# Peptides against a protein of PDB entry 6A30, part 123

Target 1, 150 residues: chain A of PDB entry 6A30
Amino acid sequence: AQDADNVLQPIMDLLDSNLTLFAKICEKTVLKRVLKELWKLVMNTMERTIVLPPLTDQTMIGTLLRKHGKGLEKGRVKLPSHSDGTQMIFNAAKELGQLSKLKDHMVREEAKSLTPKQCAVVELALDTIKQYFHAGGVGLKKTFLEKSPD

## One batch from the design tools (peptide; made by RFdiffusion4, then SolubleMPNN)

Design b2_p27_3_s2 (from b2_p27_3, 14 letters changed)
Fold by OpenDDE base, seed 3:
Structure b2_p27_3_s2 (fold): chain B 150 residues (1-150), chain A 27 residues (1-27)
Amino acid sequence: as target 1 above (150 residues)
Amino acid sequence: SEEEEELRKKFLSSYQKVLDEAAAKAA
């Protein structure tokens, strides 16, 4: 549904650029660790945002992720043709650090009940995000994704 | 290794597929 897409697109845009870079520069074990940390960050961000006032839930996720996504793009140093592996790792670490700051910006307020419509949107969003992180079996295991707090 | 490179390629291809499927469902 269009409502679920509005929530998902900012998340996926933020993840896509970072995961592409990490997949290129990280070995398998490091990449798996990065994926786990990103998964935790996404789940935590969604959890903290859902407890906020219903009128701003969908817009806040999108706004915060968009703001930090733009920050990541601005913070990405244009790598010259002579950029070494050390500089690439440094840039990746910087981007990951900015994502971690997003977690700190999420303040948990009083827990509020979601409307049935909001629940349906969240469920669709979660299913898509799980599929994204599973990546046809080459990403995170389904069992890990299902055991994560959501 | 070559095996790791193939895994990375599969990973990126799978992500693109998921993005395309999500976009199709949202339309």
Scores: peptide ipSAE 0.113, ipTM 0.614, DockQ to the pose 0.187
Fold by OpenDDE base, seed 5:
Structure b2_p27_3_s2 (fold): chain B 150 residues (1-150), chain A 27 residues (1-27)
Amino acid sequence: as target 1 above (150 residues)
Amino acid sequence: SEEEEELRKKFLSSYQKVLDEAAAKAA
């Protein structure tokens, strides 16, 4: 359980910092695109964090991911005007782009085979992340999530 | 736009629920 939490927490922090903001400011079509890009980023990050380097490096990667995320203050966010909304979408896209750049700075190591324990942790993490992105049916489609390389 | 806002609210509500459930499992 603790190992799963160690894997999930950095991803949850990334999602919390970005998805809530993007959901508030993006139109439906833009939001779907953002979700797809975030999903790809998450999957690639997990692959590099778990499969390539040792699991012990997850904390470092999580910290790096959080630095690129925008922290959301919990509170009532006023919906921007149409003009302000366009600028916010642009800013959100820019922030997403910055998160994507983090991928290139990750240490690339030789792919390792996962132990049964690591597999169980990954499965739990993936299930949780899929639930996040599916968001009760209003997010990404299950079919899209299942087609992602795991 | 109103319908879209309702969908956003549903998304946020569902997302928060997932967060809460994950946090509860981690505790």
Scores: peptide ipSAE 0.106, ipTM 0.613, DockQ to the pose 0.182
Fold by OpenDDE base, seed 2:
Structure b2_p27_3_s2 (fold): chain B 150 residues (1-150), chain A 27 residues (1-27)
Amino acid sequence: as target 1 above (150 residues)
Amino acid sequence: SEEEEELRKKFLSSYQKVLDEAAAKAA
């Protein structure tokens, strides 16, 4: 449980920060598109985190995700004017881009079979993330989340 | 916004549920 929380918390902090920002500044259609891209990014990041040896990479990913989440929080100034909104989107995109780069730098080590404990942590994390992205029906459709290639 | 609050509320509810389930399994 503590291990799952340790893995999930940085991701959730990032997601909370991003969704809070996007919900404020994005039109519904744009928000859905952003959510889809975030979903892909999260899934890809999790896949790599799982494939890589858990200890060193989780701390690094967690630290990076927390840094990115904090970066978004510092940008939580007053409802930005349209110009400020664009800058916030740009900053969020930049942070997501950095997360994507982290993905690329994470060497696909040989897919070591996950231990049952690791599998349980991943399953729990995935379920939580799916619930988060679904957000009681205001987010992504369940069908989209279930059809994720991961 | 109402949409933001709803998204956040659902997120927090979902995450708290996971934490509670994890705590229950650990007890």
Scores: peptide ipSAE 0.089, ipTM 0.600, DockQ to the pose 0.430
Fold by OpenDDE base, seed 4:
Structure b2_p27_3_s2 (fold): chain B 150 residues (1-150), chain A 27 residues (1-27)
Amino acid sequence: as target 1 above (150 residues)
Amino acid sequence: SEEEEELRKKFLSSYQKVLDEAAAKAA
């Protein structure tokens, strides 16, 4: 559980900062698209992290996600005016774009097989993330989440 | 964790509001 929390925390911080904002600003269709892209990013990041040694990698992902997410002030997102909303979307898109570029910089180290314990932690983390992205049915569809290369 | 649940709740609350507003506009 604690290990899962350590893996999840950086992701959740990123998600909190972005998804809460996006949920307020974006229409349903736009939000779903953003969620899909973010989901892909998260999955890709996790996949690469799992391949990397657990302790240094969690910190690395967390650091990478935080480094790229730090541009989003954890402020109480008030409903922005239309002009502010557009700028926020633009900024968010820029941040997401930067995160996508991180994919190219993550050197695939040799895929070490996860221990059963590590697998369990990852599974728990994935389930939690899926639940978060599903958001009680208002987010991504379960079918989409399950079809994603986990 | 409690933090994860709170984040989920925040997300749900925020998006539910958007959905409600959209539904109200569609009615």
Scores: peptide ipSAE 0.092, ipTM 0.561, DockQ to the pose 0.054

Design b2_p27_3_s3 (from b2_p27_3, 14 letters changed)
Fold by OpenDDE base, seed 5:
Structure b2_p27_3_s3 (fold): chain B 150 residues (1-150), chain A 27 residues (1-27)
Amino acid sequence: as target 1 above (150 residues)
Amino acid sequence: SKEEEELRNKFLSSYQKVLEEAAKKAA
């Protein structure tokens, strides 16, 4: 449980910060599109983090994810005017884009087979993230989440 | 719209619940 938390917490913090903002300012169709892009980003980040570097580097990615997540002050975001909303979306998208750049700097090491323990941690992490993106049925569809390669 | 706001509120509540449950399991 603790190992899974170490992997999940930085991702969840980032997602909570960004999705809270987007949920407030976006129309439903835009929000779903944002969720899909975030899902892809998370999956790509996890793939590189878990498959390529040893588990010890999770702290580094966690720190980077947390740094990007903290930029969104969890403050009572006043409902921005339409013009302010567009700028907020742009800023949030920019922050997410920085996470993608971090991915590109990760050295592709030879994919080591995960130990059974590591597999269990990854499975738990993925399940939690899927639940998060599904959001009790108001987020992404389960069928979409299951199509993403683990 | 009011309906859109209700949907957003449900979404946020669901995320909060998932985060809280994940935190409890991780502790």
Scores: peptide ipSAE 0.060, ipTM 0.578, DockQ to the pose 0.184
Fold by OpenDDE base, seed 1:
Structure b2_p27_3_s3 (fold): chain B 150 residues (1-150), chain A 27 residues (1-27)
Amino acid sequence: as target 1 above (150 residues)
Amino acid sequence: SKEEEELRNKFLSSYQKVLEEAAKKAA
């Protein structure tokens, strides 16, 4: 459980900060699109983290995710006008884009087979993230989440 | 719209619940 929490907490913190912001500023259709893109990003990040067994990479991802999450705290601004919302989306998209560049900094360490313990942690993490993105039915559809490559 | 705000609030509430449940499982 603690190991899963260590993996999940940075992701959850990032998602909490970003999704809270997006939920406040985005229309329903835009929010769904953002959720889909975040889901892809999270899944890709997890896939890489799983393939890259060293704990150091998880902490690095977590640290990078935390650094990006802190940048969003300054925006306790009032309901931004439509123009301000666009800029916030752009800034958030830019931050998410920087997370995609993390791909290039993850040293291709050889894909070691996951230990049974690591598999269990990953399964728990995936289940939690799926629940997170489903958000009791108000988020992404279960069918969409299940079609993600395991 | 009022409906959109309600949906956002439901999302945030559900999200918070998921986080709380995840925190309980992680303990």
Scores: peptide ipSAE 0.140, ipTM 0.667, DockQ to the pose 0.191; fails the geometry check
Fold by OpenDDE base, seed 4:
Structure b2_p27_3_s3 (fold): chain B 150 residues (1-150), chain A 27 residues (1-27)
Amino acid sequence: as target 1 above (150 residues)
Amino acid sequence: SKEEEELRNKFLSSYQKVLEEAAKKAA
């Protein structure tokens, strides 16, 4: 549980900040698109980190997400004017773009096998992330989340 | 629009619930 929490916390913080922001500023169709892109980004980042774990095991995903997500935590502003909303979308898109660039610059290390414990933690983390993205049915569909290369 | 606001509110409410449930499960 504690290990899972350590992995989840940075992801949760990132997701909470981003999804809340996007929910506030995006129209339904835009929101869905953003969620899909964010999901892909998260999954791809996790995949690379898990498959190519650098020296630091489980914490790297969280660290990477946290490092790049920190810029978003400060973005919780009250529903601004329409003009401000557009700017927020632009900023959010820019941040997503930066995260995508991070993915591309991840150094490929030798693939290490995860221990059963690590696998369990990752599975739990993935389940939780899926729940976050599903958001009680108003987010991404379960079928979409399950089809993602986990 | 009113519809958009309703959607946002539903999302936020549901999302908050999910976060709470996930936090409880993870603890």
Scores: peptide ipSAE 0.068, ipTM 0.594, DockQ to the pose 0.158
Fold by OpenDDE base, seed 2:
Structure b2_p27_3_s3 (fold): chain B 150 residues (1-150), chain A 27 residues (1-27)
Amino acid sequence: as target 1 above (150 residues)
Amino acid sequence: SKEEEELRNKFLSSYQKVLEEAAKKAA
């Protein structure tokens, strides 16, 4: 549980910050699109984290996620005017784009088979993330979340 | 719109609940 928490906590913090922000600033249709893109990003990041040796990447992802999370903490969330909301989405998208660049720098080391422990951590992580994106039924549909390759 | 605000509030409330539940499981 604690190992899973260490892996998940940076992701959860990022998701919490981003989803809370997006829920506040986005229209329903935009929010759904953002959630779908975030889901894809998280899945891609997890897939890469799984493929890469666990130790070095967690610190990098955690550091990147923390660095990106800190950027959101500073400003007293003045309810951004419509223009500010767009900028926040853009900044969040830019940060997500940096995660995609991390994707490019994460050398696909040959998919070493995950240890059973690593698989369990990933499964727990995936389940937790699915719950976050489902958000008690107001987020993404379970059917959409289940179509993502495990 | 009022409807949009209600949807946002529902999302936030549900999401916060999920976070709290996940935090409890992690502890």
Scores: peptide ipSAE 0.077, ipTM 0.594, DockQ to the pose 0.174

Design b2_p27_3_s4 (from b2_p27_3, 15 letters changed)
Fold by OpenDDE base, seed 5:
Structure b2_p27_3_s4 (fold): chain B 150 residues (1-150), chain A 27 residues (1-27)
Amino acid sequence: as target 1 above (150 residues)
Amino acid sequence: SEEEEKLRQLFRGAYQAVLDKAAEEAA
């Protein structure tokens, strides 16, 4: 219960911040691509957060994700013109790229077998995230979400 | 913006359901 919240809250904050910005500035096709990259990032982050020693690493990951999420919020500039919108897309893509680099800074610990409790938390978290990214059919396709390495 | 808001609401709803389930299991 608390463990699921600890994993999901940082991800939720990140997604809320990023999607708000990207939905405003991106065309549908670009938005879908951004969502796919965010999905990969979220999955990788969750995997690492759960596999890594739970306490210190979750806080670090959450803090890093929040910092990057806030950075994206600061990029929320009023879109006065089409040209400004294009620049905002590039800025958003740059910020997304910075988030992806977070993966490289995370310690690759050996894949430890998840305990049954950890598996249950992961399953619940994954279901929630899949529902979010699917967004009632507006977001990513179910087939894409199911093909993602669990 | 409307689609974005729908996404947010769905996500928030799903997350709340997780929290509620967790609370039920802890009680």
Scores: peptide ipSAE 0.058, ipTM 0.529, DockQ to the pose 0.324
Fold by OpenDDE base, seed 1:
Structure b2_p27_3_s4 (fold): chain B 150 residues (1-150), chain A 27 residues (1-27)
Amino acid sequence: as target 1 above (150 residues)
Amino acid sequence: SEEEEKLRQLFRGAYQAVLDKAAEEAA
């Protein structure tokens, strides 16, 4: 439980900040699409974080999430105009793109099988994230979350 | 702002419910 929380907490903090921003600037349909992309990103990030050795990866993901979170906070201070909303979406897309590139760099080490302990952490983390994205029925549909490869 | 806060609370509530369940199962 503690290991799962250590992995999830930085992700949840990032998601909380981003979802607040997206809820403000996006219509429901656009928000749903953004949530789907964030879901994919989180799933891909978790898969890599758990497959990679725990100590160095927490610092790297934490640093990446913190760097992106700080970039978003700096963007949040300049939020007065509709034009700024578009720029924030571009910045968020750029951040997602950078995380995707980080994915490509981390893929080279993906060949290691998960230990039973890592599998248990992944299972708990996935359940937590599914419930988070479902958000009591107002978020993503359960069927969409369950069809995503675990 | 009310819809934004409602959404945020729903996400946080869902996460907290999972943490509570995990704590109950670990006890």
Scores: peptide ipSAE 0.051, ipTM 0.518, DockQ to the pose 0.544
Fold by OpenDDE base, seed 3:
Structure b2_p27_3_s4 (fold): chain B 150 residues (1-150), chain A 27 residues (1-27)
Amino acid sequence: as target 1 above (150 residues)
Amino acid sequence: SEEEEKLRQLFRGAYQAVLDKAAEEAA
């Protein structure tokens, strides 16, 4: 449980920050699309990290997410009170671009078999992320989350 | 907005529920 929380907390912090921004600037249909893209990004990041050596996996996820999260925070130009909707969209696009770069930095190394302990942590992490994205039914549909390649 | 805050609360609630379940299973 504690190991799973250590892996998930940086992801949750990043998602909370981005969702707050997107909820402010996006209509419902656009927000749903953004959530789908974030889901794909998270799943791809986890998949790539699981393939990486076990000793660095938790640290690498946390470090990569923190580096990109800090980059996102630094990229939060204090929108002056007079920033038009265009500037907000630009900032959101920049944040999405930074998340995409995170995906590119996740290099698939040699496929190593996960230990039973690692598998258990990953399963717990996936369940947590699925519940987060479902958000009691206001987020993504369970059927969509379950069909995502595990 | 109120709607944004409701969404955030739902996400946080879902995460907490998973943590609670994991703690119960580990005990």
Scores: peptide ipSAE 0.049, ipTM 0.527, DockQ to the pose 0.524
Fold by OpenDDE base, seed 2:
Structure b2_p27_3_s4 (fold): chain B 150 residues (1-150), chain A 27 residues (1-27)
Amino acid sequence: as target 1 above (150 residues)
Amino acid sequence: SEEEEKLRQLFRGAYQAVLDKAAEEAA
């Protein structure tokens, strides 16, 4: 549980920061689209984090996610005009893009069979993320979350 | 702002519920 929280907390902080930003600046339809992209990104990041040896990569991902999350927090300046909202979306997209690059730099080490402990952490993490993205029915539909490639 | 706050609360609530469940299962 603590290990899962340590892995999830940076992701959740990033997601919380991004969702807060998107909830402020995006219309409902745009927000749903952003949530879908965030879901894909999180799933892909988790898949790679799981496949990669647990210790060193989790700290790097956590550090990167914290660095990006803090970057978003520092951007908590005055909700600027429509132009500034676009820039914030662009910055958020850039941060997400950096996570995608991290995905590319995370060498697909040989799919070593996850230990049962790692599987349990992943399952808990996935369940947490699904619940987070579902957000009591306000977020993504359960059907969409279940269709995501496990 | 109110809808945003509701969304934040829902997300935080969902995450906290998972943390609480994980803590309960670990105890």
Scores: peptide ipSAE 0.056, ipTM 0.533, DockQ to the pose 0.507

Design b2_p27_4_s1 (from b2_p27_4, 11 letters changed)
Fold by OpenDDE base, seed 5:
Structure b2_p27_4_s1 (fold): chain B 150 residues (1-150), chain A 27 residues (1-27)
Amino acid sequence: as target 1 above (150 residues)
Amino acid sequence: SEKLKEFIEKHKKELEEEAEKLRKLAR
């Protein structure tokens, strides 16, 4: 449980930061797409963090997630006060494109066999993250979360 | 889960308003 919390805390901080950013610039449909991209990003980051370094290396987790968080923030386009609908759509599409690019920089490392302890941490972390992204039905659908290849 | 729920509910109005702005500009 404690090891899962150590992994989850930086992830939750990243999610909260990015959701705050994108909620300001995205309509409801775009926000759902952003949540899907964040899900992929979180899964890839968590995989790297658990498979490569020891789970106790909170500094590495924080550094990886912070790097990604800063990348998303730097990509934020200020919406003009009198933007037309086309410009607003373009801005939203640009932000989504930046999320996708960030994902592409997260090259999946070769799947290494996890220790039983690492597996237990991953399972607990995944369950917690799935619950978070589902958010009682207002977030992502359970079917998407369960069938996600990430 | 509760934090995300609260966030979505808190920003629901803002998201709806932004969607409405887009719809108005498309007319």
Scores: peptide ipSAE 0.019, ipTM 0.385, DockQ to the pose 0.037
Fold by OpenDDE base, seed 4:
Structure b2_p27_4_s1 (fold): chain B 150 residues (1-150), chain A 27 residues (1-27)
Amino acid sequence: as target 1 above (150 residues)
Amino acid sequence: SEKLKEFIEKHKKELEEEAEKLRKLAR
């Protein structure tokens, strides 16, 4: 539990920050698309983090998420005009789309069979993330979260 | 999850209004 929380907390903090921004600027349909892409990103990142040795992984998630998240942390989002919000969404979607392409370049390190401890951490992490992305029914549908191949 | 829920619920009206504006512009 604590190990899962330690892995998830940085992800959740980033997600909270970004989703707060996206929820402010995105239409519900766009928000759902953004959430789906973030879900994929989180799943891919979590898979790598749990499969990779725990010590380097928080830094890699933090660095991958910070490298991509620090690009979003620029200035006081004065919600600019409707055009600027759309452009921000487009840019965010483009960045998320580029992250999806990162899937092709990240050499699937041969899926080492997760240890029982790693499996338990993954399961707990997945449940927490699913609950997070579901957001009490206002986020992603449970059916999507369960059926997502990511 | 609870923070996100609260945020979405808090901004639900604004999000719906913006969605409606975008739908009107797309027509």
Scores: peptide ipSAE 0.019, ipTM 0.401, DockQ to the pose 0.039
Fold by OpenDDE base, seed 1:
Structure b2_p27_4_s1 (fold): chain B 150 residues (1-150), chain A 27 residues (1-27)
Amino acid sequence: as target 1 above (150 residues)
Amino acid sequence: SEKLKEFIEKHKKELEEEAEKLRKLAR
Protein backbone atom coordinates (compact mmCIF):
# COMPACT_ATOMS: atom_id res chain seq x y z
CA ALA B 1 0.00 0.00 0.00
CA GLN B 2 2.69 2.51 0.94
CA ASP B 3 4.72 1.72 -2.17
CA ALA B 4 1.64 2.25 -4.30
CA ASP B 5 1.00 5.55 -2.56
CA ASN B 6 4.57 6.63 -3.14
CA VAL B 7 4.23 5.92 -6.86
CA LEU B 8 0.78 7.45 -7.13
CA GLN B 9 1.18 10.57 -5.01
CA PRO B 10 3.38 12.51 -7.46
CA ILE B 11 1.08 11.59 -10.32
CA MET B 12 -2.03 12.46 -8.34
CA ASP B 13 -0.61 15.80 -7.26
CA LEU B 14 0.20 16.64 -10.85
CA LEU B 15 -3.22 15.49 -12.01
CA ASP B 16 -5.09 17.34 -9.27
CA SER B 17 -3.33 20.59 -9.99
CA ASN B 18 -3.81 20.38 -13.73
CA LEU B 19 -7.27 18.83 -13.82
CA THR B 20 -8.67 21.44 -11.48
CA LEU B 21 -7.48 24.06 -13.90
CA PHE B 22 -8.73 22.14 -16.91
CA ALA B 23 -12.12 21.58 -15.28
CA LYS B 24 -12.48 25.33 -14.89
CA ILE B 25 -11.36 26.27 -18.38
CA CYS B 26 -12.53 23.37 -20.54
CA GLU B 27 -15.97 22.38 -21.70
CA LYS B 28 -17.15 18.93 -20.67
CA THR B 29 -16.36 17.43 -24.07
CA VAL B 30 -12.87 18.91 -24.20
CA LEU B 31 -12.27 17.91 -20.60
CA LYS B 32 -13.22 14.31 -21.37
CA ARG B 33 -10.77 14.27 -24.24
CA VAL B 34 -8.02 15.70 -22.04
CA LEU B 35 -8.86 13.11 -19.39
CA LYS B 36 -8.57 10.32 -21.95
CA GLU B 37 -5.15 11.51 -23.03
CA LEU B 38 -4.05 11.92 -19.42
CA TRP B 39 -5.32 8.42 -18.68
CA LYS B 40 -3.15 6.99 -21.43
CA LEU B 41 -0.19 9.01 -20.27
CA VAL B 42 -0.67 7.92 -16.66
CA MET B 43 -0.99 4.28 -17.67
CA ASN B 44 2.16 4.44 -19.76
CA THR B 45 3.97 6.34 -17.02
CA MET B 46 2.89 3.88 -14.36
CA GLU B 47 3.91 0.88 -16.42
CA ARG B 48 7.34 2.40 -16.86
CA THR B 49 7.61 3.47 -13.22
CA ILE B 50 6.88 0.03 -11.86
CA VAL B 51 9.29 -1.68 -14.22
CA LEU B 52 12.00 0.75 -13.13
CA PRO B 53 13.54 0.54 -9.65
CA PRO B 54 11.21 2.57 -7.37
CA LEU B 55 13.94 4.63 -5.65
CA THR B 56 15.36 6.39 -8.70
CA ASP B 57 11.99 7.20 -10.23
CA GLN B 58 10.53 8.82 -7.13
CA THR B 59 13.49 11.14 -6.88
CA MET B 60 13.35 12.05 -10.54
CA ILE B 61 9.58 12.62 -10.63
CA GLY B 62 9.82 14.48 -7.34
CA THR B 63 12.70 16.57 -8.64
CA LEU B 64 10.87 17.35 -11.86
CA LEU B 65 7.72 18.24 -9.95
CA ARG B 66 9.68 20.31 -7.44
CA LYS B 67 11.42 22.25 -10.19
CA HIS B 68 8.04 23.26 -11.53
CA GLY B 69 6.41 23.68 -8.09
CA LYS B 70 8.88 26.36 -6.95
CA GLY B 71 7.13 28.82 -9.23
CA LEU B 72 4.02 28.71 -7.03
CA GLU B 73 5.15 31.58 -4.90
CA LYS B 74 2.53 32.77 -2.35
CA GLY B 75 1.68 35.67 -4.61
CA ARG B 76 -1.93 36.59 -5.38
CA VAL B 77 -3.25 33.78 -7.52
CA LYS B 78 -4.16 36.24 -10.18
CA LEU B 79 -6.76 34.26 -11.98
CA PRO B 80 -4.89 33.92 -15.22
CA SER B 81 -6.57 35.99 -17.87
CA HIS B 82 -8.61 33.96 -20.36
CA SER B 83 -5.67 34.13 -22.78
CA ASP B 84 -3.51 32.39 -20.21
CA GLY B 85 -5.80 29.34 -20.12
CA THR B 86 -4.65 27.95 -23.46
CA GLN B 87 -1.08 28.67 -22.56
CA MET B 88 -1.55 26.87 -19.28
CA ILE B 89 -3.01 23.86 -21.07
CA PHE B 90 -0.12 23.99 -23.49
CA ASN B 91 2.39 24.29 -20.68
CA ALA B 92 0.77 21.48 -18.74
CA ALA B 93 0.67 19.36 -21.88
CA LYS B 94 4.31 20.21 -22.55
CA GLU B 95 5.27 19.29 -19.01
CA LEU B 96 3.41 16.00 -19.25
CA GLY B 97 5.01 15.39 -22.63
CA GLN B 98 8.44 16.11 -21.20
CA LEU B 99 7.78 13.67 -18.37
CA SER B 100 6.81 11.09 -20.97
CA LYS B 101 9.91 11.81 -23.06
CA LEU B 102 12.21 11.68 -20.08
CA LYS B 103 10.75 8.31 -19.27
CA ASP B 104 11.06 7.09 -22.85
CA HIS B 105 14.77 7.66 -22.50
CA MET B 106 14.75 5.51 -19.38
CA VAL B 107 12.58 2.70 -20.80
CA ARG B 108 15.24 1.58 -23.25
CA GLU B 109 15.78 -1.21 -20.77
CA GLU B 110 14.12 -4.54 -21.58
CA ALA B 111 10.50 -4.95 -20.47
CA LYS B 112 11.23 -7.16 -17.49
CA SER B 113 8.30 -9.24 -16.30
CA LEU B 114 6.70 -7.73 -13.21
CA THR B 115 7.20 -9.66 -9.99
CA PRO B 116 4.04 -10.74 -8.13
CA LYS B 117 4.63 -7.93 -5.62
CA GLN B 118 4.95 -5.38 -8.38
CA CYS B 119 1.77 -6.74 -9.97
CA ALA B 120 -0.11 -6.28 -6.70
CA VAL B 121 1.13 -2.70 -6.44
CA VAL B 122 0.10 -2.08 -10.05
CA GLU B 123 -3.37 -3.48 -9.44
CA LEU B 124 -3.88 -1.30 -6.39
CA ALA B 125 -2.53 1.72 -8.21
CA LEU B 126 -4.77 1.02 -11.21
CA ASP B 127 -7.85 0.80 -9.01
CA THR B 128 -7.03 4.10 -7.33
CA ILE B 129 -6.37 5.81 -10.65
CA LYS B 130 -9.58 4.39 -12.14
CA GLN B 131 -11.53 5.78 -9.20
CA TYR B 132 -9.84 9.12 -9.63
CA PHE B 133 -10.53 9.33 -13.36
CA HIS B 134 -14.12 8.21 -12.81
CA ALA B 135 -14.48 11.08 -10.30
CA GLY B 136 -17.88 9.97 -9.01
CA GLY B 137 -19.32 9.75 -12.51
CA VAL B 138 -18.33 13.19 -13.78
CA GLY B 139 -15.08 11.93 -15.27
CA LEU B 140 -14.43 8.96 -17.51
CA LYS B 141 -16.93 6.11 -17.69
CA LYS B 142 -16.05 2.92 -15.83
CA THR B 143 -16.65 0.94 -19.00
CA PHE B 144 -14.03 2.98 -20.82
CA LEU B 145 -11.51 2.56 -18.02
CA GLU B 146 -12.04 -1.21 -17.91
CA LYS B 147 -11.86 -1.61 -21.68
CA SER B 148 -8.85 0.63 -22.12
CA PRO B 149 -6.10 -1.21 -24.00
CA ASP B 150 -3.49 0.77 -22.17
CA SER A 1 -18.09 31.98 -19.15
CA GLU A 2 -19.36 32.35 -22.70
CA LYS A 3 -16.04 33.93 -23.62
CA LEU A 4 -14.22 30.90 -22.35
CA LYS A 5 -16.49 28.60 -24.35
CA GLU A 6 -15.83 30.63 -27.45
CA PHE A 7 -12.13 30.55 -26.78
CA ILE A 8 -12.13 26.78 -26.29
CA GLU A 9 -14.20 26.24 -29.42
CA LYS A 10 -11.90 28.52 -31.37
CA HIS A 11 -8.81 26.70 -30.11
CA LYS A 12 -10.41 23.25 -30.10
CA LYS A 13 -8.51 22.26 -33.21
CA GLU A 14 -5.22 23.43 -31.75
CA LEU A 15 -5.96 21.62 -28.49
CA GLU A 16 -6.77 18.48 -30.46
CA GLU A 17 -3.54 18.80 -32.40
CA GLU A 18 -1.54 19.26 -29.22
CA ALA A 19 -3.32 16.28 -27.66
CA GLU A 20 -2.40 14.24 -30.72
CA LYS A 21 1.21 15.39 -30.45
CA LEU A 22 1.22 14.31 -26.81
CA ARG A 23 -0.27 10.97 -27.82
CA LYS A 24 2.47 10.51 -30.40
CA LEU A 25 5.11 11.40 -27.84
CA ALA A 26 3.57 8.99 -25.35
CA ARG A 27 3.77 6.16 -27.94
Scores: peptide ipSAE 0.021, ipTM 0.440, DockQ to the pose 0.036
Fold by OpenDDE base, seed 2:
Structure b2_p27_4_s1 (fold): chain B 150 residues (1-150), chain A 27 residues (1-27)
Amino acid sequence: as target 1 above (150 residues)
Amino acid sequence: SEKLKEFIEKHKKELEEEAEKLRKLAR
């Protein structure tokens, strides 16, 4: 139970916080690119966190999420003035950069065979994440999500 | 972008519920 929470909670927090932010800030074309990169990252992170001992990745994801979450506490959704929008884009770009670094630090360990329980968790998580990234047709195409090499 | 935002907000509860189901399955 705790291992799946350690995998899923950071992913869900990442998705909820970052996709909502990016949806507010990004133009459609930029958003699609961001979503594709986030999808790859989420898939790679999930695979590794399930296959590898969760401690290092959870700490890294949690540290990334905590570093970025501190900016959200100012509850006044002021419609960002042009300056605020630029800062938000900069923050989003910084987040993407951190996520890319995370991807690079994620060593391709050899695909250890997942236990049946891990496989079931992965499958259910994948379905949920695919639905989330598809966003009722406004997000990523189903064909992209299904044919993703990640 | 606004449609995606609306989707995320609309389905946030469902996503949380599915995450909780996964947590329960992992226990």
Scores: peptide ipSAE 0.017, ipTM 0.377, DockQ to the pose 0.084

